# Peptides against a protein of PDB entry 5OOQ: the designs that were tried, part 9

Target 1, 227 residues: chain A of PDB entry 5OOQ
Amino acid sequence: YREDVRQVVTHPANALSFLQPGRLVEISVNGKDNYGWGAVVDFAKRINKRNPSAVYTDHESYIVNVVVNTMYIDSPVNLLKPFNPTLPEGIRPAEEGEKSICAVIPITLDSIKSIGNLRLYMPKDIRASGQKETVGKSLREVNRRFPDGIPVLDPVKNMKIEDEDFLKLMKKIDVLNTKLSSNPLTNSMRLEELYGKYSRKHDLHEDMKQLKRKISESQAVIQLDDL

## One batch from the design tools (peptide; made by RFdiffusion4, then SolubleMPNN)

Design b1_p26_3_s4
Fold by OpenDDE base, seed 4:
Structure b1_p26_3_s4 (fold): chain B 227 residues (1-227), chain A 26 residues (1-26)
Amino acid sequence: as target 1 above (227 residues)
Amino acid sequence: MSEELASKIHELSDEELEKLLEEYKK
């Protein structure tokens, strides 16, 4: 269901009107490279100069340039081509413990995981020295201010998506979320923690039983020697 | 349990979903 919602939200008919400069978007490239929240610079219709007859899917038909602050420091960012969503080899987000830098990357609509209900101030010339880093600092500040996550645009209330099938999908998701939230056991982390605690308690009880048996056996042997 | 619940919800009609939502709002 989440993927179905994402497909509708990121469709050009719905998404483009909300991709203003500075709009926050959550970025996942090829379902593997998670850059986290970035800020929109601009977007353009995808044009293949080498093959003008190229047909793209709706989600691949536009290129969005975004500022990210999670680019791996040793990534070949100089090889990035504006409005080319095919990223060079080695372009990836920093992993845990690695240093990151700010970069502008071109992505397709399909690489947008969510659209935030927040806009940053976007410099007019993002290519000017120091401007990417300024946006990067702003991104860090936003993440600090929203430790529970950046607010996402509501598809119905904010984006005004009124498609009946989509509304039905949203209702199903709401029901699911309500049922999951009402079931204290559906917090899988809590269940795993409870199971872990139960397992440890059980193991401790078994260890205590074994120790008591050994003590009783030792006492029985001592009594047999005294007999 | 979440996949099973999701499957059950997917099988619910729009009317059944609306009834369920109304019950949870009470």
Scores: peptide ipSAE 0.000, ipTM 0.314, DockQ to the pose 0.019
Fold by OpenDDE base, seed 3:
Structure b1_p26_3_s4 (fold): chain B 227 residues (1-227), chain A 26 residues (1-26)
Amino acid sequence: as target 1 above (227 residues)
Amino acid sequence: MSEELASKIHELSDEELEKLLEEYKK
């Protein structure tokens, strides 16, 4: 059930409102490249300029730029393109005994293993000289302060995922997706039915989260004016 | 401040958000 929870937590309807600049996220790319904890720079809806009609899954529909401090030193980081989650060959975390550097990498929501209950101060211009390294130092300090692991957002208490039916539906959809190989026709029909129900709930949740973001932005502006 | 703000916003229940959305759509 852990993977089911991860799928719900990293779904855009839930995750995006917690991907503020500086938010800590644990990163695993393609299920094998573990970068550890990184810090969110920004995110955007995935747009394919070459194929504007491209449809992505929910977990691949957004790109999150994150600072990591575990990039292998000889990785071709100069080939990284912002908002392109298809990483060049050779982009990987440093293995044990290898030297690492700080880098900004674009990832999908599906590459998020967990969302931390902490935020770092994120420089306004992360691409400026020395700024990535500053964030990298902060990441090291956080890891030092939390040797037993960085605290993770509680899906219920912190993220306010309280709709049990939604959670159950998401779990069912995930199970059906994994079992499509066993009975494609029956599973596909059932999946479409469940997805139809899910999509309505998803839209509502997304709207709610968007509203929360707008409220947050408005309140942030007010606080800045009061300073 | 940003974490506190985020936490405060997330104190709103889904029901409260739905109500706000309905009001906003009017």
Scores: peptide ipSAE 0.000, ipTM 0.234, DockQ to the pose 0.029; fails the geometry check
Fold by OpenDDE base, seed 5:
Structure b1_p26_3_s4 (fold): chain B 227 residues (1-227), chain A 26 residues (1-26)
Amino acid sequence: as target 1 above (227 residues)
Amino acid sequence: MSEELASKIHELSDEELEKLLEEYKK
């Protein structure tokens, strides 16, 4: 059930409107490297310049840059490529007893375990000297203040995800994109068919999505200073 | 094959869909 919810929550149609700069997200890369809670810098649609026809799953179709404070100190962070979620070998969280540093890493939506109901102040230039460390300190403070866990966005109450049929459709679309990624035309045609079958519902859901976006943009996010 | 697979996925139950997702992520 938790994984089912995660898939829905992290789908672009739901997640992107809540990935504002400073948004806290819990990060697990490839289901094995747990970085804990990080802070969103920005996100962008994943583009393959070498193969513009490349098809990604919905959960892999966007790159989210996040600040983490749990990077292993000896990780080859200089090898990180902007907007490349395929992390170099050796990029990993610090284990217990190891020293950690702050880093900005590119991740996919699939690497988000949960989206927090908190935002940190995000510097305009996170690459400037000392800025990542400042965010890192803030992350530590948040973790200290919430020993039982950082508040997570409620999928229904906060994210306004209420339509079960739409959620099911979204899951199916994700599977289709994943399994048929090697055949863009078939995938595209099938997606059109799926949306066609739910055309009336789809129109309503699109309206809902737009409304959700507007609501998300207008809602005040709980800032660290408000704690 | 791709169309057949797509059709099969469309007809999957929620439980079957979840299992498929889990298998793919491994």
Scores: peptide ipSAE 0.000, ipTM 0.270, DockQ to the pose 0.016; fails the geometry check
Fold by OpenDDE base, seed 2:
Structure b1_p26_3_s4 (fold): chain B 227 residues (1-227), chain A 26 residues (1-26)
Amino acid sequence: as target 1 above (227 residues)
Amino acid sequence: MSEELASKIHELSDEELEKLLEEYKK
């Protein structure tokens, strides 16, 4: 259930509008490297320069740059490539007792565990000397203020995902979770299928909205020129 | 055509979703 909700929340159609600079996100890379809460720097559509025709899944189609304050100090951070979510070997969070540093890492939407209902002040030039550390201090302060955890965006109340299909999906997920019988795999596959259908529908609707906006803008410009 | 297609996809998706829901209610 939680994973299914995560899939919906972190879908580009829902997540991108909430990935403003400074937005707090909880980060887990490859399901094992937990960096904790970081702060969004920016995001961009993933482009493969070597293969422009490369098709990515929805959750891998964007790269989000995030500031983390939990990077292991001996991690080869100098090998990090901007907008390359394939992290070099040795890039990992600090374990207990290890020293950590602040770093900007590129992640995919799939690496977002949760989106926080808080935004930090994000410096204009995060790559400038000392700026990452400033954000790191802010992250520590937030964690101090919220010992029970940083508040997570509510998909319905905060993200205003009022899409009926999403609500239906959520209800279905709830039903599936409640009825999660002896075959979790089958239920998971069905849920993934439902999510896939929702995602496709949402993408189409968004494309239509964008097209309508472009048409409206073009018509407005034409009307002004004819005047 | 795009709106009609979107509507059909929406309808099919809803029907499929409802069918799936009914299967899960059993």
Scores: peptide ipSAE 0.000, ipTM 0.273, DockQ to the pose 0.012

## One batch from the design tools (peptide; made by RFdiffusion4, then SolubleMPNN)

Design b1_p27_1_s1
Fold by OpenDDE base, seed 4:
Structure b1_p27_1_s1 (fold): chain B 227 residues (1-227), chain A 27 residues (1-27)
Amino acid sequence: as target 1 above (227 residues)
Amino acid sequence: KEAEELLEKAKNGEILSEEEVQKLLSL
């Protein structure tokens, strides 16, 4: 269901009007390379100059240039070709413990996992020295301010997707999410974990109280024997 | 306070302007 929603949201008919410069988007290239949240620079219709007859799917028919701050530092970013979404070998996000840099990468709509409701200020010349890093700092600050995740555009309320089948899909997801959140088992497991933590705290507190009583009783007995 | 209000506005599904985002990031 999440993938079905993603396909509708990232379709050109819905997505392009929300891909203004500075729009936050969550990026996953080829379903493997997760760059996290980036900022849109611009987009253009995909044109293959070498093969003008090339037919692309709707989700591959546009190229979106995005600033990311999670590019692996040793990635061959100099090999990136403007408006070529086929990334060179070695272009990847930094793994845990690796250093990252800011880069502008061309992606397809299919590489957009989510569209955020926030829009950063995008410098007019992002390729000028220091401009990518400025956006990168803003991205870090946004992530800091939203530790639970950057808010995603509501497909219905914000994007105004009014397709009846899509609305039915969204309602089904809401029902499932409500059932999952209201699932007495998840609430009972959280309640059991909470109760287990509270029970452990209570047991520890009772054990400490009993231990203090035993120490006090032992001291009283020692005083009685010394008396 | 203003940053918190903007944060809540964003969490509530309201679209912030670029200026509001700049304020949110500067506070």
Scores: peptide ipSAE 0.421, ipTM 0.897, DockQ to the pose 0.633; fails the geometry check
Fold by OpenDDE base, seed 2:
Structure b1_p27_1_s1 (fold): chain B 227 residues (1-227), chain A 27 residues (1-27)
Amino acid sequence: as target 1 above (227 residues)
Amino acid sequence: KEAEELLEKAKNGEILSEEEVQKLLSL
């Protein structure tokens, strides 16, 4: 059930509007590398320059750049390629007792465990010397202030996910948490229905974004012609 | 006090602005 919620929350149709610069997100890469809470730098639609016709799943169709403060110090961070979510070998979080550094890593939406209700100040040039470390300090302070964990966005109250099936899913989770009864099969069927709805919403969102860009470009051209 | 209020706000499921977070972290 938690995974079902995560799939809905991290779907582009829901997540992208909350992935503003500085948004806190909890990061797990490849289901094994837990970086903890990081801060969003930016995101972009995933483009395969080698194969422009490549089709990605919804959760893999965007790349989110995030600042983490848990990168293992000896990780080959210089091998990180911007907007390449396939991380080089050796890129991993620091284990207990290891030293960590701040790094910007590209991740997919599928690598987001949760989206926090906090947004840090994100420097305009995060790649400038010392800027990642500043964000890293802020992350440490946030973790210090929230020893019980950073508050997660409420999918309904905060994210305004009002899909009826999702609401039913959430209610079921609440009931299950109360009754300690699990029936995963019923929720899986609803997840497929939800996924279909969110996919359609995502398509509309992208269309709107493209339209807004075209309008902006057109306005810029008009302004140039009026000069 | 203000930091505590902001902490409580966040814990209560309210979205904090960047400014609120900055205040929270500066206190």
Scores: peptide ipSAE 0.439, ipTM 0.906, DockQ to the pose 0.609; fails the geometry check
Fold by OpenDDE base, seed 5:
Structure b1_p27_1_s1 (fold): chain B 227 residues (1-227), chain A 27 residues (1-27)
Amino acid sequence: as target 1 above (227 residues)
Amino acid sequence: KEAEELLEKAKNGEILSEEEVQKLLSL
């Protein structure tokens, strides 16, 4: 059920409007590498220059750059490629007893475990000397102030996800958290339906964006012919 | 006291502004 909620919350149609610079997000890469809470730098649509026809899943179709303060100190951070969410070998969070450093890493929406209700100040040039460390200090202070965990955005109240099936899912989760009896199969089917609806909306939005670009390009050509 | 109020606001599911977060972290 938590994964089901995560899939809806991290879908581009819902998540992107809350991924402003400085937004806190909880990060898990490949389901194994837990970086904890990081801060959003920016995001961009994933473009494959080698294969422009590459179709990504909705959750892999955007790259989010995030500052983390839990990078293992001996990680080959110099091998990080901008806008490449496929992290080099050796890029990992520090384990217990290891030293950590601040780093900016590119991740997909699928690597977001939670979106926080807090937004840090994000420096304009995060790559400038000392800026990552400043954000890292702020992250440490946030974690200190919230020992029970950083507050997560409410999908309904904050994110305004008003889909009836999602609301039913949330109610079921609340009941299950109270009653221990989950019917996971019914919720998984509804999640697939919900995901299908969001995917269609996203496709329509992208089609509209492409259409607007084509119209703009056509108008630009007409203006060139009138000059 | 202000920090505690902001903490409670955040815990109650209210979205804090960047300024509120900075106040929270500066105390």
Scores: peptide ipSAE 0.427, ipTM 0.904, DockQ to the pose 0.628; fails the geometry check
Fold by OpenDDE base, seed 3:
Structure b1_p27_1_s1 (fold): chain B 227 residues (1-227), chain A 27 residues (1-27)
Amino acid sequence: as target 1 above (227 residues)
Amino acid sequence: KEAEELLEKAKNGEILSEEEVQKLLSL
């Protein structure tokens, strides 16, 4: 269910309007490299200059530039190419006990784990000397102030996602969370069975596919109106 | 007091302004 919510939230139709400069986002690259919370610099539609006919998935169709303060110090950051989300080998977050530096990395929407409700001040020239480090200090202070985690945007209240199938999904999650909080031990086995039964009976995957399709269709209509 | 109020607003799902965030970080 969390991944299903993430897929809807990070879809271009929903995410892009909240990726203003300074927006906090939680970053996981390729499901392996967790950079923690970073700050959005900007975003652009992904264009392949070498292959203009290249078609990307919705979640890979935009590049988001983000400031992170968790880059491993010995990472080959000089090999980072602007607007290329395929990161060079050796680009990784610092592990426990390793030193980190601030860096701007290009990521896809699929690398966004969550979108925060906080927006930092983003310097106009992030490439200027010392500007990335200033953002890095702000990120450290935010993490200090929110030891239980940075607040995430509410998909319904904040992001105004009003799709009926999505609202049903959110309601199901809320019911499950309420049940888990009331009886943690008995509900864990039943939850796997219920998740198994709900996954089997309500093709949540099909509902999500239909939601993705409706969102894609709505975007196509908006693009047609902008022509 | 003001920092706690801003923290509570953020935790309650209210979107803080950039100014409010900056104030929160300066306290």
Scores: peptide ipSAE 0.433, ipTM 0.896, DockQ to the pose 0.667; fails the geometry check

Design b1_p27_7_s4
Fold by OpenDDE base, seed 4:
Formats: C-alpha cells, sequence, structure tokens
Structure b1_p27_7_s4 (fold): chain B 227 residues (1-227), chain A 27 residues (1-27)
C-alpha cells in the first residue's frame, strides 16, 4: 500500500508542482541507496541527446537535482553529470561510521520516497563554494529538530489528489494505522501495563487462595481438636 | 483544523527563515 501511494504521489502530474527549490524530499536511489532527506535544487524534463527518440516512463521522464548531506566522502562526485540520473559507480550514501559530504545528485521521480511539507531557502548558485555545505548544515538542523521524522505532505489535504481510488486507498491505510495504534497488543507500553495489571491480579488471586487455604487448615485443626 | 494549519504554516516559515539566515551568514 505504501508503494501504491508513492507511485501516485511521485507521478509528474502530482509531484512537479511541489518540487520547488528548497523542497525537502526523502531519497532512495534504486531502492537501495538511502540518502535520507535532501533539498530540491531544480528539475527538468529528461532529454536524451544521444537518443532523442527514447521514451521514458512517467516516473523516469523528469530529472530532479537534489542536495544531500549523506554522500560518502570518497564517492567520485566529480563524475556526476547534471541531469544524468545514471549515477557513476561508487556514488553512494555513507554507511555507519563513514564520513559524509554534501553533493548535488540528479535523481528520477522514482527515487523519491516522500515529499516533505517543508522548504529550505536555496541559494541562487548552489555550486558556489560553501553553499552546498550550508544547505547541508540546514538539513542537519532540520533532522535535529524532527527526530521522529520530517513532516510529509498529505496527499489529500496538501497535494489535493482527489482520485476516488486513491482516496479509498488512503482510507484503508488510515483504518489500518488506527487499528495498529489502538491495538493494545502492538503498543509496548500498554502491553507492559496490561501485563503488570495481570501480574498484580494474579498475585492477588494467589494471595487470596493462600489465605483461604490457611483459614481452611486452621478450621480443620480446630475440628480435629474438638474431636 | 484551522489551528493546525496555522501551526503548520508557522513551522514552515520558521524552518525557511532559519535556513535563509544560515545562507546569508555564509556569504
Amino acid sequence: as target 1 above (227 residues)
Amino acid sequence: DEEKRKEEEELQKEVYEESKKLIEEAK
């Protein structure tokens, strides 16, 4: 269901109007290279100069240039070509323990996991010395401010996607999320509380049972003495 | 709903202005 939502949201008919300079987007290239949240520089229709007759899918028909601050430091960023989404070998996000740098990478719409409901101020010349790094600093600050995640655009409320089938899909997801959130068994805190209460009830029940046994034993002893 | 919208707009403005300040300071 999440992928279905993503396909609709990232379709050019819906996404392009929200890819203004500075728009935050969550990036996953080829479904494996997660760069996290980046900032849109610009976008353009994909043109193949070598093969003008090339036909691209809707989600591959536009190139979005984005600033990321998670590029592996030893990535061959000098080999990056503007508006060429075919990334050179070695272009990847930094792994845990590796150092990262800021870079502008060209991606397709298909590489957008989500579109944020926030925008950064983008410098006029992102390629000027220090500008990418400053945007990178802003990205770090945003991530710090939103440890639970950057707010995502609501496809219905914000993006005004009014397709009936899509609305049905969203309703289903909302119902499922509500069920998951309301399910005491999925909420670890509620489970602990429930188990705590159950344990206490069990302890009380055992205490009462022991007390009843002691009373019964005492009564039995009294009856034996009366015999 | 209106209050939530206003809060969202304020948040958007804050983030934008903070980022703008950083860019201007770096020049």
Scores: peptide ipSAE 0.594, ipTM 0.928, DockQ to the pose 0.714; fails the geometry check
Fold by OpenDDE base, seed 5:
Structure b1_p27_7_s4 (fold): chain B 227 residues (1-227), chain A 27 residues (1-27)
Amino acid sequence: as target 1 above (227 residues)
Amino acid sequence: DEEKRKEEEELQKEVYEESKKLIEEAK
């Protein structure tokens, strides 16, 4: 059930509007590398220059750049490629007893475990000397302030996810949490239908955005020709 | 619910302002 909620929350149609600079997100890469809470720098649609026809899943179709303060100190961070979510070998969080450093890493939406209800002030140039470390300090302070965990966005109250099937899912989860009963509701079929709806909504939104850009560009060209 | 919302907004503001202060001090 938690994974089902995560899939809905991290879908582009829902998540992107909450990935402003400074938004706190909890990061898990490949389900194994837990970086903890990081801060969003920016995001962009994933483009494969070598294979423009590459089709990505909705959760892999965007790259989110995030500052983390849990990178293993000896990780080859110099090998990180901007907007490439395929991390080089050796890029990993520090283990217990290891020293960590701050780094900016590119991740997919699928690597977001949760979206926090908090935002940090982000510097204009995160790559400037000392800036990522300062963000890292802020992350430590936030973690110190919230020892029981950083507040997570409420999918319904905060994110305004009002899909009926999702609401039913949330109600079921609440009932299960109350009853401490593991009812494995194989809601897999309903989840697929829900994802289909979100995919269509996202496609329409992107189409509208592209159309709006084309209109704006056309108007700009007309204005230039009138000058 | 409204009181809880206000508390959350205040908390958000505090965290944001504290982080801003740290960034400004590092310049």
Scores: peptide ipSAE 0.596, ipTM 0.931, DockQ to the pose 0.661
Fold by OpenDDE base, seed 3:
Structure b1_p27_7_s4 (fold): chain B 227 residues (1-227), chain A 27 residues (1-27)
Amino acid sequence: as target 1 above (227 residues)
Amino acid sequence: DEEKRKEEEELQKEVYEESKKLIEEAK
């Protein structure tokens, strides 16, 4: 059930408008590499230069660059390529007892475990010397401030996901407050149909363009303030 | 609830400003 909620929340139609620079997101790559909370740098529609006709699932159709502060120190971070979510071998979070470093990694929407209801101030140039580390410090401070966990966006109240089947799911989860044995969506439409509703209602491509513009504008104003 | 919304907005602002200060101090 939590996975069903995550699938809806991380669908492009719902997630992209909340992936502004500095947005905190909880990251799990390939269902095993937990990087914890990171900060969004930017995002873009996934383009395969080698195969322009490549078709990706909705959750893999966008790449999100995020700053993490939990990268294993000996990871080959120099091999990371922006907007390439296929991570090189050896890229992993630090385990207990290992040292970590800050890194910018490209992830898919499917690697987002949760979207936080908080944003960090992001530097103009995250690639500049020391900037990732500074963001890393901010991440540590946020984690220190919220020992019980960073507040997550409410899918209904904050994200305004108003689909009837989704609301039904959320209500059932809320009422039961237990591990549900039965799928709340058993008598509802499939997730694909649910996604279809969002896709029909929202032009994802147009939305992305608008968001990119807004991000650029926001960065410009931030740059002016820093001068 | 309007009060809850205001509290969330205040928290968001606080976290943002704190992170901004940290970045500015690190420059």
Scores: peptide ipSAE 0.596, ipTM 0.932, DockQ to the pose 0.675
Fold by OpenDDE base, seed 2:
Structure b1_p27_7_s4 (fold): chain B 227 residues (1-227), chain A 27 residues (1-27)
Amino acid sequence: as target 1 above (227 residues)
Amino acid sequence: DEEKRKEEEELQKEVYEESKKLIEEAK
């Protein structure tokens, strides 16, 4: 059930509007590399320049750049490619007893374990010397302040996910948590329908984003012409 | 719960402002 919730929450139709710069997200890459809580730098639609016809799943169709403070110090961070979520071999979080450093890593939505209800102030240029380390310091402070865990966005109250099937899922989870029961709450068919609805919503969101960019670009051009 | 919402918003602001101070001090 937790995975089902995660799939809904991290779907582009729901997640992207909450991936503002500085948004805290809990990161798990490939289901094995837990980086803990990081901070969103930005995100972009995944485009394969070599294969423009490449089709990605919804959860892999966007790349989110995140600052983490748990990167293993000897990780080959120099091999990281911007907007390439396929991480080089050796890129991993520090284990217990190992030293860690701050790094910006590109991840997919599928690597988001949870979305926090907190945002950090993000520097304008995260790649400037010392900036990612400062963000890393902020991450440490937040973790210190919330020893029981960083507050997670409520899918219903905060994210306003109002799909009936999702609400039913959430109710079932609540009941199960209360009863310590792990019964499947939703059938696979309902989840597929839910994802279908989210896919359509995502398309609209992307269209709006593109439109806003075009408007902004047009306004910038007009201002240049007036200059 | 409106009170809970306000508390969350205040917490968000505090965390944000604290992080902002750290960034500004590092410049």
Scores: peptide ipSAE 0.594, ipTM 0.932, DockQ to the pose 0.664

